Peptides against a protein of PDB entry 5EFW. Designs and how they scored, part 22

Target 1, 141 residues: chain A of PDB entry 5EFW
Amino acid sequence: TTLERIEKNFVITDPRLPDNPIIFASDSFLQLTEYSREEILGRNARFLQGPETDRATVRKIRDAIDNQTEVTVQLINYTKSGKKFWNLFHLQPMRDQKGDVQYFIGVQLDGTEHVRDAAEREGVMLIKKTAENIDEAAKEL

## One batch from the design tools (peptide; aimed at target 1 D14 I23 E140)

Design b1_p18_3_s4 (made by RFdiffusion4, then SolubleMPNN; from b1_p18_3, 11 letters changed)
Fold by OpenDDE base, seed 4:
Structure b1_p18_3_s4 (fold): chain B 141 residues (1-141), chain A 18 residues (1-18)
Amino acid sequence: as target 1 above (141 residues)
Amino acid sequence: TEMKKEIEEIKEKIKKEL
């Protein structure tokens, strides 16, 4: 199994590089967002934002990156063709042996509606578990 | 490039655990 073919929507970013660019994207993420790998590698993930994306929610993401913490939010994102989707998004740092942040893992759960109640809890559990799996896989080396 | 090196490193790490 190749990393890109993991059937989850996720990216890995490098906060040590200027503007925290995406350095890895799963095939599912590319399919979700309608971008090619070449179009997104080396770019900050903010290209998914658009007119209806809540700026306060975006600030929460930025704060989490700056503070090197995890965050889970729901926000409106846009595909390349301009299609809106609700993104239940989880981001967490990937740390090295010294405890320093090396990367961020971003996991996306797409939906047509804002997710609430049991569905939200289930979605959060799923994307957090996915992020943990990726983190552990990456830490083993 | 440094980015390509990092990508390959991550790929190798994840492939070993999948």
Scores: peptide ipSAE 0.078, ipTM 0.721, DockQ to the pose 0.063
OpenDDE base, seeds 1, 2, 3, 5: peptide ipSAE 0.059, 0.032, 0.029, 0.074; ipTM 0.701, 0.658, 0.630, 0.716

Design b1_p18_4 (made by RFdiffusion4)
Pose (drawn by RFdiffusion4):
Structure b1_p18_4 (pose): chain A 141 residues (1-141), chain P 18 residues (1-18)
Amino acid sequence: as target 1 above (141 residues)
Amino acid sequence: EEEIKERIEEFHERVEEL
């Protein structure tokens, strides 16, 4: 299927279920984070967080979800085995024709450090185009 | 928990139908 042919890291959540759980995780996201589908489907994506994760940054994501809007941030995430990586993360809601939120889309791009300037502009362009591709691929669900 | 599992299964079945 088209959703499975998207070769990027992403997860899709359902805010209509309690605690906004993951209902779909990409093949690339699972192998990057070292988790399986059985392990993480039904879980809130906060399990990616840990000690060196910036609390105000997590706050910006919480607020954007509360307001049902988009956000792009960078933060420290951890794999299942505990390895650290920087995550250039973009979040956006999928809506129906009437504007009601159906799901949230999240797209991840791994790095070894915080990026800025041209490197950040390129990474943001990649993750925002991928989110539009996911939205188009999942519009009937 | 049952409702979340059912919704995940439904979502993946519909993805296969596309």

Design b1_p18_4_s1 (made by RFdiffusion4, then SolubleMPNN; from b1_p18_4, 8 letters changed)
Fold by OpenDDE base, seed 2:
Structure b1_p18_4_s1 (fold): chain B 141 residues (1-141), chain A 18 residues (1-18)
Amino acid sequence: as target 1 above (141 residues)
Amino acid sequence: DEEIEKRIEEFLKKIKEL
């Protein structure tokens, strides 16, 4: 399928279900995080958080979901094996024709380093473009 | 959770049709 062919790190979540669980994850996302599909589908993405994850940044993500807005942040996440990585993360709502939120699209930069300045700007452009491609691919849902 | 599983399956079915 068009959605399954997008070779980027991303998930789709369903805010209409309890605790906004992941309902789709790309193969690249599974590889990045070291989880199987069975381990993450139906769960909230907070399992990526750990001791050094900034709680204020997590609040920004929560606020964006609650307010049905997009957000771009960079935060420490953890793989299944406990490896820390910097996640440059973009979240945006997927809306139907009436403008109602149906899903959220979460895109993670293909990398584990903390990015600054020009590299951060480039990464932000990339993950936002990816989110738009996912939105376009999924608009017929 | 059965409802979540059902929704996941429905979503997968839809994306297969795209």
Scores: peptide ipSAE 0.502, ipTM 0.912, DockQ to the pose 0.921
OpenDDE base, seeds 1, 3, 4, 5: peptide ipSAE 0.416, 0.434, 0.439, 0.422; ipTM 0.872, 0.875, 0.876, 0.873

Design b1_p18_4_s2 (made by RFdiffusion4, then SolubleMPNN; from b1_p18_4, 7 letters changed)
Fold by OpenDDE base, seed 1:
Structure b1_p18_4_s2 (fold): chain B 141 residues (1-141), chain A 18 residues (1-18)
Amino acid sequence: as target 1 above (141 residues)
Amino acid sequence: MEEIKKRIEEFLKKIKEL
């Protein structure tokens, strides 16, 4: 399918379900995070957070979900084995033909370092473009 | 849990049909 052909780290979540659980995860996301599909489906993505994850950044993500808006942030996440990575994360709502939020699209760009300046701008452009491609593919559902 | 599982399965089914 078009969605399966997207070779990027992403999830789709359902805000109409309790606690906005992951309902889809790309193979790349599973590889990045070291989780199986069974371990993550039906769960909120907060399991990627840990001791060094900035709580103010997490609040920005929560506020974007609550307000049904997009957000782009960088935060420390953890793999299943406890490895830290910098996640350049973009989240945006996916809307139906009536304009109602159906899902959220979360796109992750992993790195060993917090990216700045030109590298951050490039990464943001990439993950936003990826989210738009996912949104377009998912509108065919 | 059951409702979540059902919705996940329905979503995955729709994806496979594309």
Scores: peptide ipSAE 0.308, ipTM 0.832, DockQ to the pose 0.877
OpenDDE base, seeds 2, 3, 4, 5: peptide ipSAE 0.304, 0.308, 0.201, 0.231; ipTM 0.823, 0.827, 0.736, 0.770; seed 4 fails the geometry check

Design b1_p18_4_s3 (made by RFdiffusion4, then SolubleMPNN; from b1_p18_4, 8 letters changed)
Fold by OpenDDE base, seed 2:
Structure b1_p18_4_s3 (fold): chain B 141 residues (1-141), chain A 18 residues (1-18)
Amino acid sequence: as target 1 above (141 residues)
Amino acid sequence: MEEIEERIKEFLEKIKKL
């Protein structure tokens, strides 16, 4: 689809299904993570976590899902081959016209280093804007 | 598995106009 070809790392998840599985992934996300689409669809995104992934940061993501809120965090993720990267991650709910959560949008900005200050603010602005663009695109249909 | 496939299909149909 045109959405899969957006040159951003993102997934859509379905919190109405058991364990909030990925139901959509961009081509860029597949390239980043080194997984096929078939390996990802229907799975919870926790497969990106590994030994150095901060569990307190993971809890913030879980709390945001449970509370149906947005969150922005930076955490270590792993590719299929075991390569570590810093993921500046934004998650937000996709709501219907009634305000009910239908999906979550997860946007990833990858890097070799933990970003701080101005670089972090710029990255946060970018991934939030990307999530909003995906949300708006999905609402216009 | 079938439920996930149906929900994937539902989402893909929703975004088909993009």
Scores: peptide ipSAE 0.369, ipTM 0.845, DockQ to the pose 0.584
OpenDDE base, seeds 1, 3, 4, 5: peptide ipSAE 0.340, 0.235, 0.253, 0.292; ipTM 0.831, 0.739, 0.750, 0.825

Design b1_p18_4_s4 (made by RFdiffusion4, then SolubleMPNN; from b1_p18_4, 7 letters changed)
Fold by OpenDDE base, seed 4:
Structure b1_p18_4_s4 (fold): chain B 141 residues (1-141), chain A 18 residues (1-18)
Amino acid sequence: as target 1 above (141 residues)
Amino acid sequence: MKEIKERIEEFLKKIKEL
């Protein structure tokens, strides 16, 4: 699809289904994470977490889902092969015309290091803008 | 499982119509 080919790392999840599973992933996300589309569809994105993933940061993500709010965090994630990366992650709800949450959009910016200062601000602006663009594209559906 | 599959297929169908 045109949406899958967007050269950004993102997923769409369905919080109306048990355990908020991934229902859509970009090709770039599959490349980043080293998973096939079949391996990730219908699963919660927690499979990216591992030993060095900060549990307090994971709780912030969970709380944002439970509260139906947006969140931006950095956390250690793992590829299928076990390669670590710093994930600058943004999550936001996709709402219908009534304001009801239909989906979540998760955008990932990967890096070898934890980003700070100007680089962090730039990354945050990028992933937020990407999420808004995906929200707009998906609402036109 | 069935419900998840149907929801994925529905969403994918919706996207393909763009």
Scores: peptide ipSAE 0.307, ipTM 0.822, DockQ to the pose 0.749
OpenDDE base, seeds 1, 2, 3, 5: peptide ipSAE 0.306, 0.305, 0.307, 0.285; ipTM 0.826, 0.822, 0.813, 0.806

Design b1_p18_5 (made by RFdiffusion4)
Pose (drawn by RFdiffusion4):
Structure b1_p18_5 (pose): chain A 141 residues (1-141), chain P 18 residues (1-18)
Amino acid sequence: as target 1 above (141 residues)
Amino acid sequence: TPDREFFESVKKKVLEEL
């Protein structure tokens, strides 16, 4: 299917279920994070976080979800085995024609450090276009 | 469609666990 042909890291969550769980995770996201589908479907994506994760950054994500809007941030995430990576992360809601939120889309891009300038602009362009592709691929669900 | 069935199956399992 088109959703499965999207070669990027992403997860989709359902905010209408308690604690906004993951209902779909890309093949690339699972192999990057070393988790399986059986392990993480039904879980909130906060399991990616740990000791060196910036609390205010996590706060900005929490607030953006509460307000039902988009956010782009960078933060430290961990794989299943505990390896550290920087995550250039973009979040956006999918809405129906009336504007009601159906799902959240999250797209991840791994790095070894915080990026800025042109490197950040390129990474943001890639993850925002992917989110639009995901939205278009999942509009009937 | 396969995608719709997958999403509905994951939502049903999550609700059963709750």

Design b1_p18_5_s1 (made by RFdiffusion4, then SolubleMPNN; from b1_p18_5, 8 letters changed)
Fold by OpenDDE base, seed 3:
Structure b1_p18_5_s1 (fold): chain B 141 residues (1-141), chain A 18 residues (1-18)
Amino acid sequence: as target 1 above (141 residues)
Amino acid sequence: TADKKFFEEVRKKIKEKL
């Protein structure tokens, strides 16, 4: 079902608001990151970053937002308790009927290690498909 | 379900902004 397709780690952010805050988060995302919904709504997702988060990778994400493009990267993120995880992250714009960006969809696939080769390809396929499912579902008004 | 309510809120908010 449509609901089953969105039972993944994801957020929706609003680039039209100051600092592109999270406006929606899946239950899975909250479980992964160990935050409550109240703790994360209205905040920029950068609170997941920490000492070992690669700054060049973060810049790629920032550039994608600024350029209104999609991006897929792997980066170290941290839970509320400080646990590190590798985040295979995909971000893409959600556009309106006119083609203007309304939101960004961010999808996270967590792991204990940086993934490569076949595992990475599979993960990328999964998170991209998830993002498309969210985009489609959100347009089913 | 929580996800159902979440999804309904997403749809509502998007609809209100369009």
Scores: peptide ipSAE 0.193, ipTM 0.770, DockQ to the pose 0.113
OpenDDE base, seeds 1, 2, 4, 5: peptide ipSAE 0.150, 0.107, 0.109, 0.088; ipTM 0.740, 0.714, 0.733, 0.699

Design b1_p18_5_s2 (made by RFdiffusion4, then SolubleMPNN; from b1_p18_5, 11 letters changed)
Fold by OpenDDE base, seed 1:
Structure b1_p18_5_s2 (fold): chain B 141 residues (1-141), chain A 18 residues (1-18)
Amino acid sequence: as target 1 above (141 residues)
Amino acid sequence: TEDKEEIEKVREEILKKL
């Protein structure tokens, strides 16, 4: 689909289903993580976590979902082959016209290093803008 | 199976809007 071909790493999840599963993943996300679409759809995104993933950071993500708020963090994730990468991750709710949460948008910026200072600010702006573009596209149609 | 069908319906709904 046109949405899947957007050259950004992102997923859409459904918090109304058990364990907030991924219902959509971009082609870029599949390439980054080394999983097929069939391996990802219907699963919680926690399969990207591993031994060096900071549990306190994961709790921040969980809290944001539970509280229906946005969050931006950096965490260690793992590809299917076990390669580590730093994930600058932004999550935000998609709301309907009544203000009810329908979905979550997760956007990932990958890197070999933890980004800081100006590079982090730039990355945050990019992934937030990407999330807003996806949200806007969903609302306009 | 039920969850898979529900996921597919939601996915299709999203794809119609995006």
Scores: peptide ipSAE 0.179, ipTM 0.774, DockQ to the pose 0.079
OpenDDE base, seeds 2, 3, 4, 5: peptide ipSAE 0.113, 0.067, 0.075, 0.076; ipTM 0.717, 0.678, 0.681, 0.683; seeds 2, 4, 5 fail the geometry check

Design b1_p18_5_s3 (made by RFdiffusion4, then SolubleMPNN; from b1_p18_5, 12 letters changed)
Fold by OpenDDE base, seed 3:
Structure b1_p18_5_s3 (fold): chain B 141 residues (1-141), chain A 18 residues (1-18)
Amino acid sequence: as target 1 above (141 residues)
Amino acid sequence: TKMKEEIEKVREEILKKL
């Protein structure tokens, strides 16, 4: 689809379905994580976590979902082959015209190192802007 | 729009499998 071909790492999840599964994944996300689309759709994104994933950071993500708020964090994620990467991750709710949460947009920026300072600020701006662009596109008639 | 329709189609496909 056109949406899948957006050259950004992102997923859309549906909190109205059991366990907030991924209902959409970009081609770039599949390439990053080394999974097929069939392996991803219908699953909660926690399969990216592993032994070195910081549990306190995971809790921040969970709290944001439960509270229907946005969050930006960095955490260790794992590809299908077990390769670790630092994920600068942003999620935000996608709301309908009434303000009710319909989906979450998750945007990932991968890196070999924990990003700091100016590079972190740049990455944060990028993934937030990406999320906003996806949100606006999805709201269009 | 096309994007909205694509998201909804995928959602419906997932629902059918639950």
Scores: peptide ipSAE 0.252, ipTM 0.827, DockQ to the pose 0.417
OpenDDE base, seeds 1, 2, 4, 5: peptide ipSAE 0.241, 0.420, 0.169, 0.244; ipTM 0.816, 0.892, 0.737, 0.779; seeds 1, 2, 5 fail the geometry check

Design b1_p18_5_s4 (made by RFdiffusion4, then SolubleMPNN; from b1_p18_5, 7 letters changed)
Fold by OpenDDE base, seed 1:
Structure b1_p18_5_s4 (fold): chain B 141 residues (1-141), chain A 18 residues (1-18)
Amino acid sequence: as target 1 above (141 residues)
Amino acid sequence: TKDKEFFEEVREKILKEL
């Protein structure tokens, strides 16, 4: 599909299903996290969290989902092998023609380092633009 | 529409596994 051709780290989740599971993952996301598609489809993305993941940041993500709003955060995530990485993460709702939330789009920065200042602003702009492109692609096809 | 159809197929698969 068109979404499968997007060379960015992203997932699509379904908040209408129990525990908002992942229903789509890009190839880049699988490479980043070291999971297979079979291992992650149908699961909540919280499996990427670990001991050093900031709980207050996780709560911001939860609140955004509950309130059906967008959020951008940086948090520690873990690969399947247990490697830590900084995830600059943007999440936003994907709405239908009636304006109802159908899915969430989650985009992760390509880098694995903590970014600050101008680099952070640039990264945020990039992942937000990516999310909009995914939203548009999903609506048109 | 192909992407929407894909999402629906995956969604249905998940529902069957619950």
Scores: peptide ipSAE 0.526, ipTM 0.920, DockQ to the pose 0.756; fails the geometry check
OpenDDE base, seeds 2, 3, 4, 5: peptide ipSAE 0.282, 0.437, 0.414, 0.056; ipTM 0.835, 0.894, 0.877, 0.642; seeds 2, 3, 4, 5 fail the geometry check

Design b1_p18_6 (made by RFdiffusion4)
Pose (drawn by RFdiffusion4):
Structure b1_p18_6 (pose): chain A 141 residues (1-141), chain P 18 residues (1-18)
Amino acid sequence: as target 1 above (141 residues)
Amino acid sequence: DEEIEERIREFHERVKEL
């Protein structure tokens, strides 16, 4: 299927279920984070967080979800085995024709450090185009 | 928990139907 042919890291959540759980995780995301589908489907994506994760940054994500809007940030995430990586993360809601939120889309791009300037502009372009591709691929669900 | 599992299953079945 088209959703499975998207070769990027992403997860899709359902805010209509308690605690906004993951209902779909990409093949690339699972192998990057070292988790399986059985391990993480039904879980809130906060399990990616840990000790060196910036709390104000997590706060910006919480607020954007509460307001049902987009956000782009960078933060420290951890794999299942505990390895650290920087995550250039973009979040956006999928809506129906009436504007009601159906899901949230999250797209991840791994790095070894915080990026800025041209490197950041390129990474943001890649993850925002992928989110639009996901929205188009999942519009009937 | 059962509702979340059912929803995940329905979502993945519909994805295969596309």

Design b1_p18_6_s1 (made by RFdiffusion4, then SolubleMPNN; from b1_p18_6, 8 letters changed)
Fold by OpenDDE base, seed 1:
Structure b1_p18_6_s1 (fold): chain B 141 residues (1-141), chain A 18 residues (1-18)
Amino acid sequence: as target 1 above (141 residues)
Amino acid sequence: MEEIKKRIEEFLKKIKEL
């Protein structure tokens, strides 16, 4: 399918379900995070957070979900084995033909370092473009 | 849990049909 052909780290979540659980995860996301599909489906993505994850950044993500808006942030996440990575994360709502939020699209760009300046701008452009491609593919559902 | 599982399965089914 078009969605399966997207070779990027992403999830789709359902805000109409309790606690906005992951309902889809790309193979790349599973590889990045070291989780199986069974371990993550039906769960909120907060399991990627840990001791060094900035709580103010997490609040920005929560506020974007609550307000049904997009957000782009960088935060420390953890793999299943406890490895830290910098996640350049973009989240945006996916809307139906009536304009109602159906899902959220979360796109992750992993790195060993917090990216700045030109590298951050490039990464943001990439993950936003990826989210738009996912949104377009998912509108065919 | 059951409702979540059902919705996940329905979503995955729709994806496979594309």
Scores: peptide ipSAE 0.308, ipTM 0.832, DockQ to the pose 0.877
OpenDDE base, seeds 2, 3, 4, 5: peptide ipSAE 0.304, 0.308, 0.201, 0.231; ipTM 0.823, 0.827, 0.736, 0.770; seed 4 fails the geometry check

Design b1_p18_6_s2 (made by RFdiffusion4, then SolubleMPNN; from b1_p18_6, 7 letters changed)
Fold by OpenDDE base, seed 4:
Structure b1_p18_6_s2 (fold): chain B 141 residues (1-141), chain A 18 residues (1-18)
Amino acid sequence: as target 1 above (141 residues)
Amino acid sequence: SEEIKKRIEEFLEKIKEL
C-alpha cells in the first residue's frame, strides 16, 4: 500500500487482540529492523528488545498501552541480526469517533545513535508529527 | 491466527485508498 511506502519507521498495532500484535509495518521499519513483513505481522513488538534494553523504559511502554495513552521513550533495540541501535520511540492510540482505542501507532526515529539535547527534541517532534499524520490519514478513510 | 489475519485485512481494506 501507499501507507507502507511512507519513508518513516512505523507500525500499527491492535490492542483489541491478545498481546497487542503488529498488524501493519512500513517498509522502512522492516529495513531498519531487518525483518520481513511476514516475520513481523501478528507479533508483539517486544522482539526488538534485548539484553541491554532498559526494563523500566519497557514498563513505561506497557503502562501507556494499558492506560491507553501516549508515550515517548528512547531505548536500545536490536535488529534481527543482533545489531543494537538507540530507538527514539513514540506510541499513541488511534481512537474512533466514540473515543475508543482501535489501534496504536508506533513511530521509530531514523538512526542508530543515542539522541540528546536539541537533536532529541527535534526527533521527538518529528516522530510525534509522523504519528499524528498517520492517524489523520487513517481517519480520513 | 485467523483473528489476526482478519484484523490485518480489515485494516488494509480501510487504508487501501491511502
Scores: peptide ipSAE 0.448, ipTM 0.890, DockQ to the pose 0.630
OpenDDE base, seeds 1, 2, 3, 5: peptide ipSAE 0.422, 0.436, 0.419, 0.447; ipTM 0.883, 0.888, 0.882, 0.891

Design b1_p18_6_s3 (made by RFdiffusion4, then SolubleMPNN; from b1_p18_6, 6 letters changed)
Fold by OpenDDE base, seed 2:
Structure b1_p18_6_s3 (fold): chain B 141 residues (1-141), chain A 18 residues (1-18)
Amino acid sequence: as target 1 above (141 residues)
Amino acid sequence: MEEIEKRIKEFLEKIKEL
């Protein structure tokens, strides 16, 4: 689809299914993570976590899902080959016209280092804007 | 797995014009 070809790292998950599995992934996300689409679809995104992934940060993501809220965090993720990267991650609910959560949008900005200050604020602005663009695009159909 | 496939299909149908 055209959505898969958006040059941003993102996934759509379905919290109405057991364990909030990925139901959609961009081509860029597949390239970043070194997984095939078949390896990802139907799985919870926790396969990106590894030994150095901060468990307190993971809990913030889990709390946001459980509370149906947005969250922005920065955490260590791992590719299929075991390469570490810093993931500036934004998660937000995709709601219907009634306000009920249908999906989550997860947007990833990868880097070799933890970003701070102006660089972090810029990255956060970018991934939030990307999530909003995906949400709006999905609502217009 | 079948329910996941159904929900993937539903989402893809929703975004088909994108």
Scores: peptide ipSAE 0.333, ipTM 0.836, DockQ to the pose 0.614
OpenDDE base, seeds 1, 3, 4, 5: peptide ipSAE 0.301, 0.326, 0.224, 0.299; ipTM 0.821, 0.830, 0.746, 0.822; seed 1 fails the geometry check

Design b1_p18_6_s4 (made by RFdiffusion4, then SolubleMPNN; from b1_p18_6, 7 letters changed)
Fold by OpenDDE base, seed 2:
Structure b1_p18_6_s4 (fold): chain B 141 residues (1-141), chain A 18 residues (1-18)
Amino acid sequence: as target 1 above (141 residues)
Amino acid sequence: DEEIKERIEEFLKKIEEL
């Protein structure tokens, strides 16, 4: 689809299914993570986590899902081959017109190092805007 | 999982025009 070809790293997950599995992934996300689409669809995104992934940060993500809120964090993720990267990650619910959560949008900005200050603020702005664009695009159909 | 497949298809239909 055209949505898959958006040059941003993102996934859509379905919290109405057990364990909030990925139901959609962009081509860029597949390239970043080194997984095929078949390997990813239907799985919880925790396969990106590894030994150096901060568990407290992961808990923030879990809390946001449980509370149906947005969250922005930076955490270590791993590609299929085991390469580490810093993931500036934004998660937000996709709601219907009634306000009920239907999906989550997860947007990833990858880097070789942890970003701070102005660079972090810029990255946060970018991934939040990306998530909003995806949400709006999906609502227009 | 069949339910997952159905939900994927549902989302793909939703974004079909994108």
Scores: peptide ipSAE 0.367, ipTM 0.857, DockQ to the pose 0.613
OpenDDE base, seeds 1, 3, 4, 5: peptide ipSAE 0.331, 0.341, 0.357, 0.352; ipTM 0.844, 0.843, 0.853, 0.853

Design b1_p18_7 (made by RFdiffusion4)
Pose (drawn by RFdiffusion4):
Structure b1_p18_7 (pose): chain A 141 residues (1-141), chain P 18 residues (1-18)
Amino acid sequence: as target 1 above (141 residues)
Amino acid sequence: VEKIRTEFDEVREKVLAE
């Protein structure tokens, strides 16, 4: 299917279920994070977080979800085995024609450090176009 | 579309069963 042909890291969650769980995770996201589908479907994506994760950054994500809007941030995430990576992360809701939120889309891009300038602009462009591709691929679900 | 829809629904059912 088209959703499965999207070669990027991403997860989709359902805010209408308690605690906003993951209902779909990309093949690339699972192998990057070393988790399986059986392990993480039904879980909130906060399991990616840990000791060196910036709390105010996580706060910006919580607020954006509460307000049902988009956010782009960078933060430290961990794989299943505990390896650290920087995550250039973009979040956006999918809405129906009346504007009601159906799902959240999250797209991840791994790095070894915080990026800025042109490197950040390129990464943001990649993850925002991917989110639009995901939204278009999942509009009937 | 129906393949992915089924996968979504299975995950919804699993979450509601908890």

Design b1_p18_7_s1 (made by RFdiffusion4, then SolubleMPNN; from b1_p18_7, 9 letters changed)
Fold by OpenDDE base, seed 2:
Structure b1_p18_7_s1 (fold): chain B 141 residues (1-141), chain A 18 residues (1-18)
Amino acid sequence: as target 1 above (141 residues)
Amino acid sequence: MEEVRKEIEEVRKKVLSK
């Protein structure tokens, strides 16, 4: 399918369900985070957070969800094995024709390193573009 | 997309059953 052809790290969450759980995860995301699909589907993505995850950044994500807005941040996440990685993360709502939020798209940069300056800007553009592609693909859901 | 839709629906059911 079009959605399956997107070989980027991303998840789709459903804010209409309790605790905004992940309802779809790309293969790349599973590889990045070292989780199986069964382990993460139906769960809130907070399991990626850990001791060094900046709580203020997490709050930005939470606020974006609550306010149904997009946000782009960079934060420490953890794989299943406990490996830390820098996640350049973009989240945006998927809206229907009436403007109501149906899903959220979360996109993670492929790299695991902290990015700065031009590299960060380029990464942001990439993950935002990816999110738009996912949004278009998900219209078929 | 049919398979994806089906999987998503299954996830929804599972979540709501908790």
Scores: peptide ipSAE 0.646, ipTM 0.945, DockQ to the pose 0.842
OpenDDE base, seeds 1, 3, 4, 5: peptide ipSAE 0.124, 0.164, 0.171, 0.099; ipTM 0.729, 0.754, 0.752, 0.702; seed 4 fails the geometry check

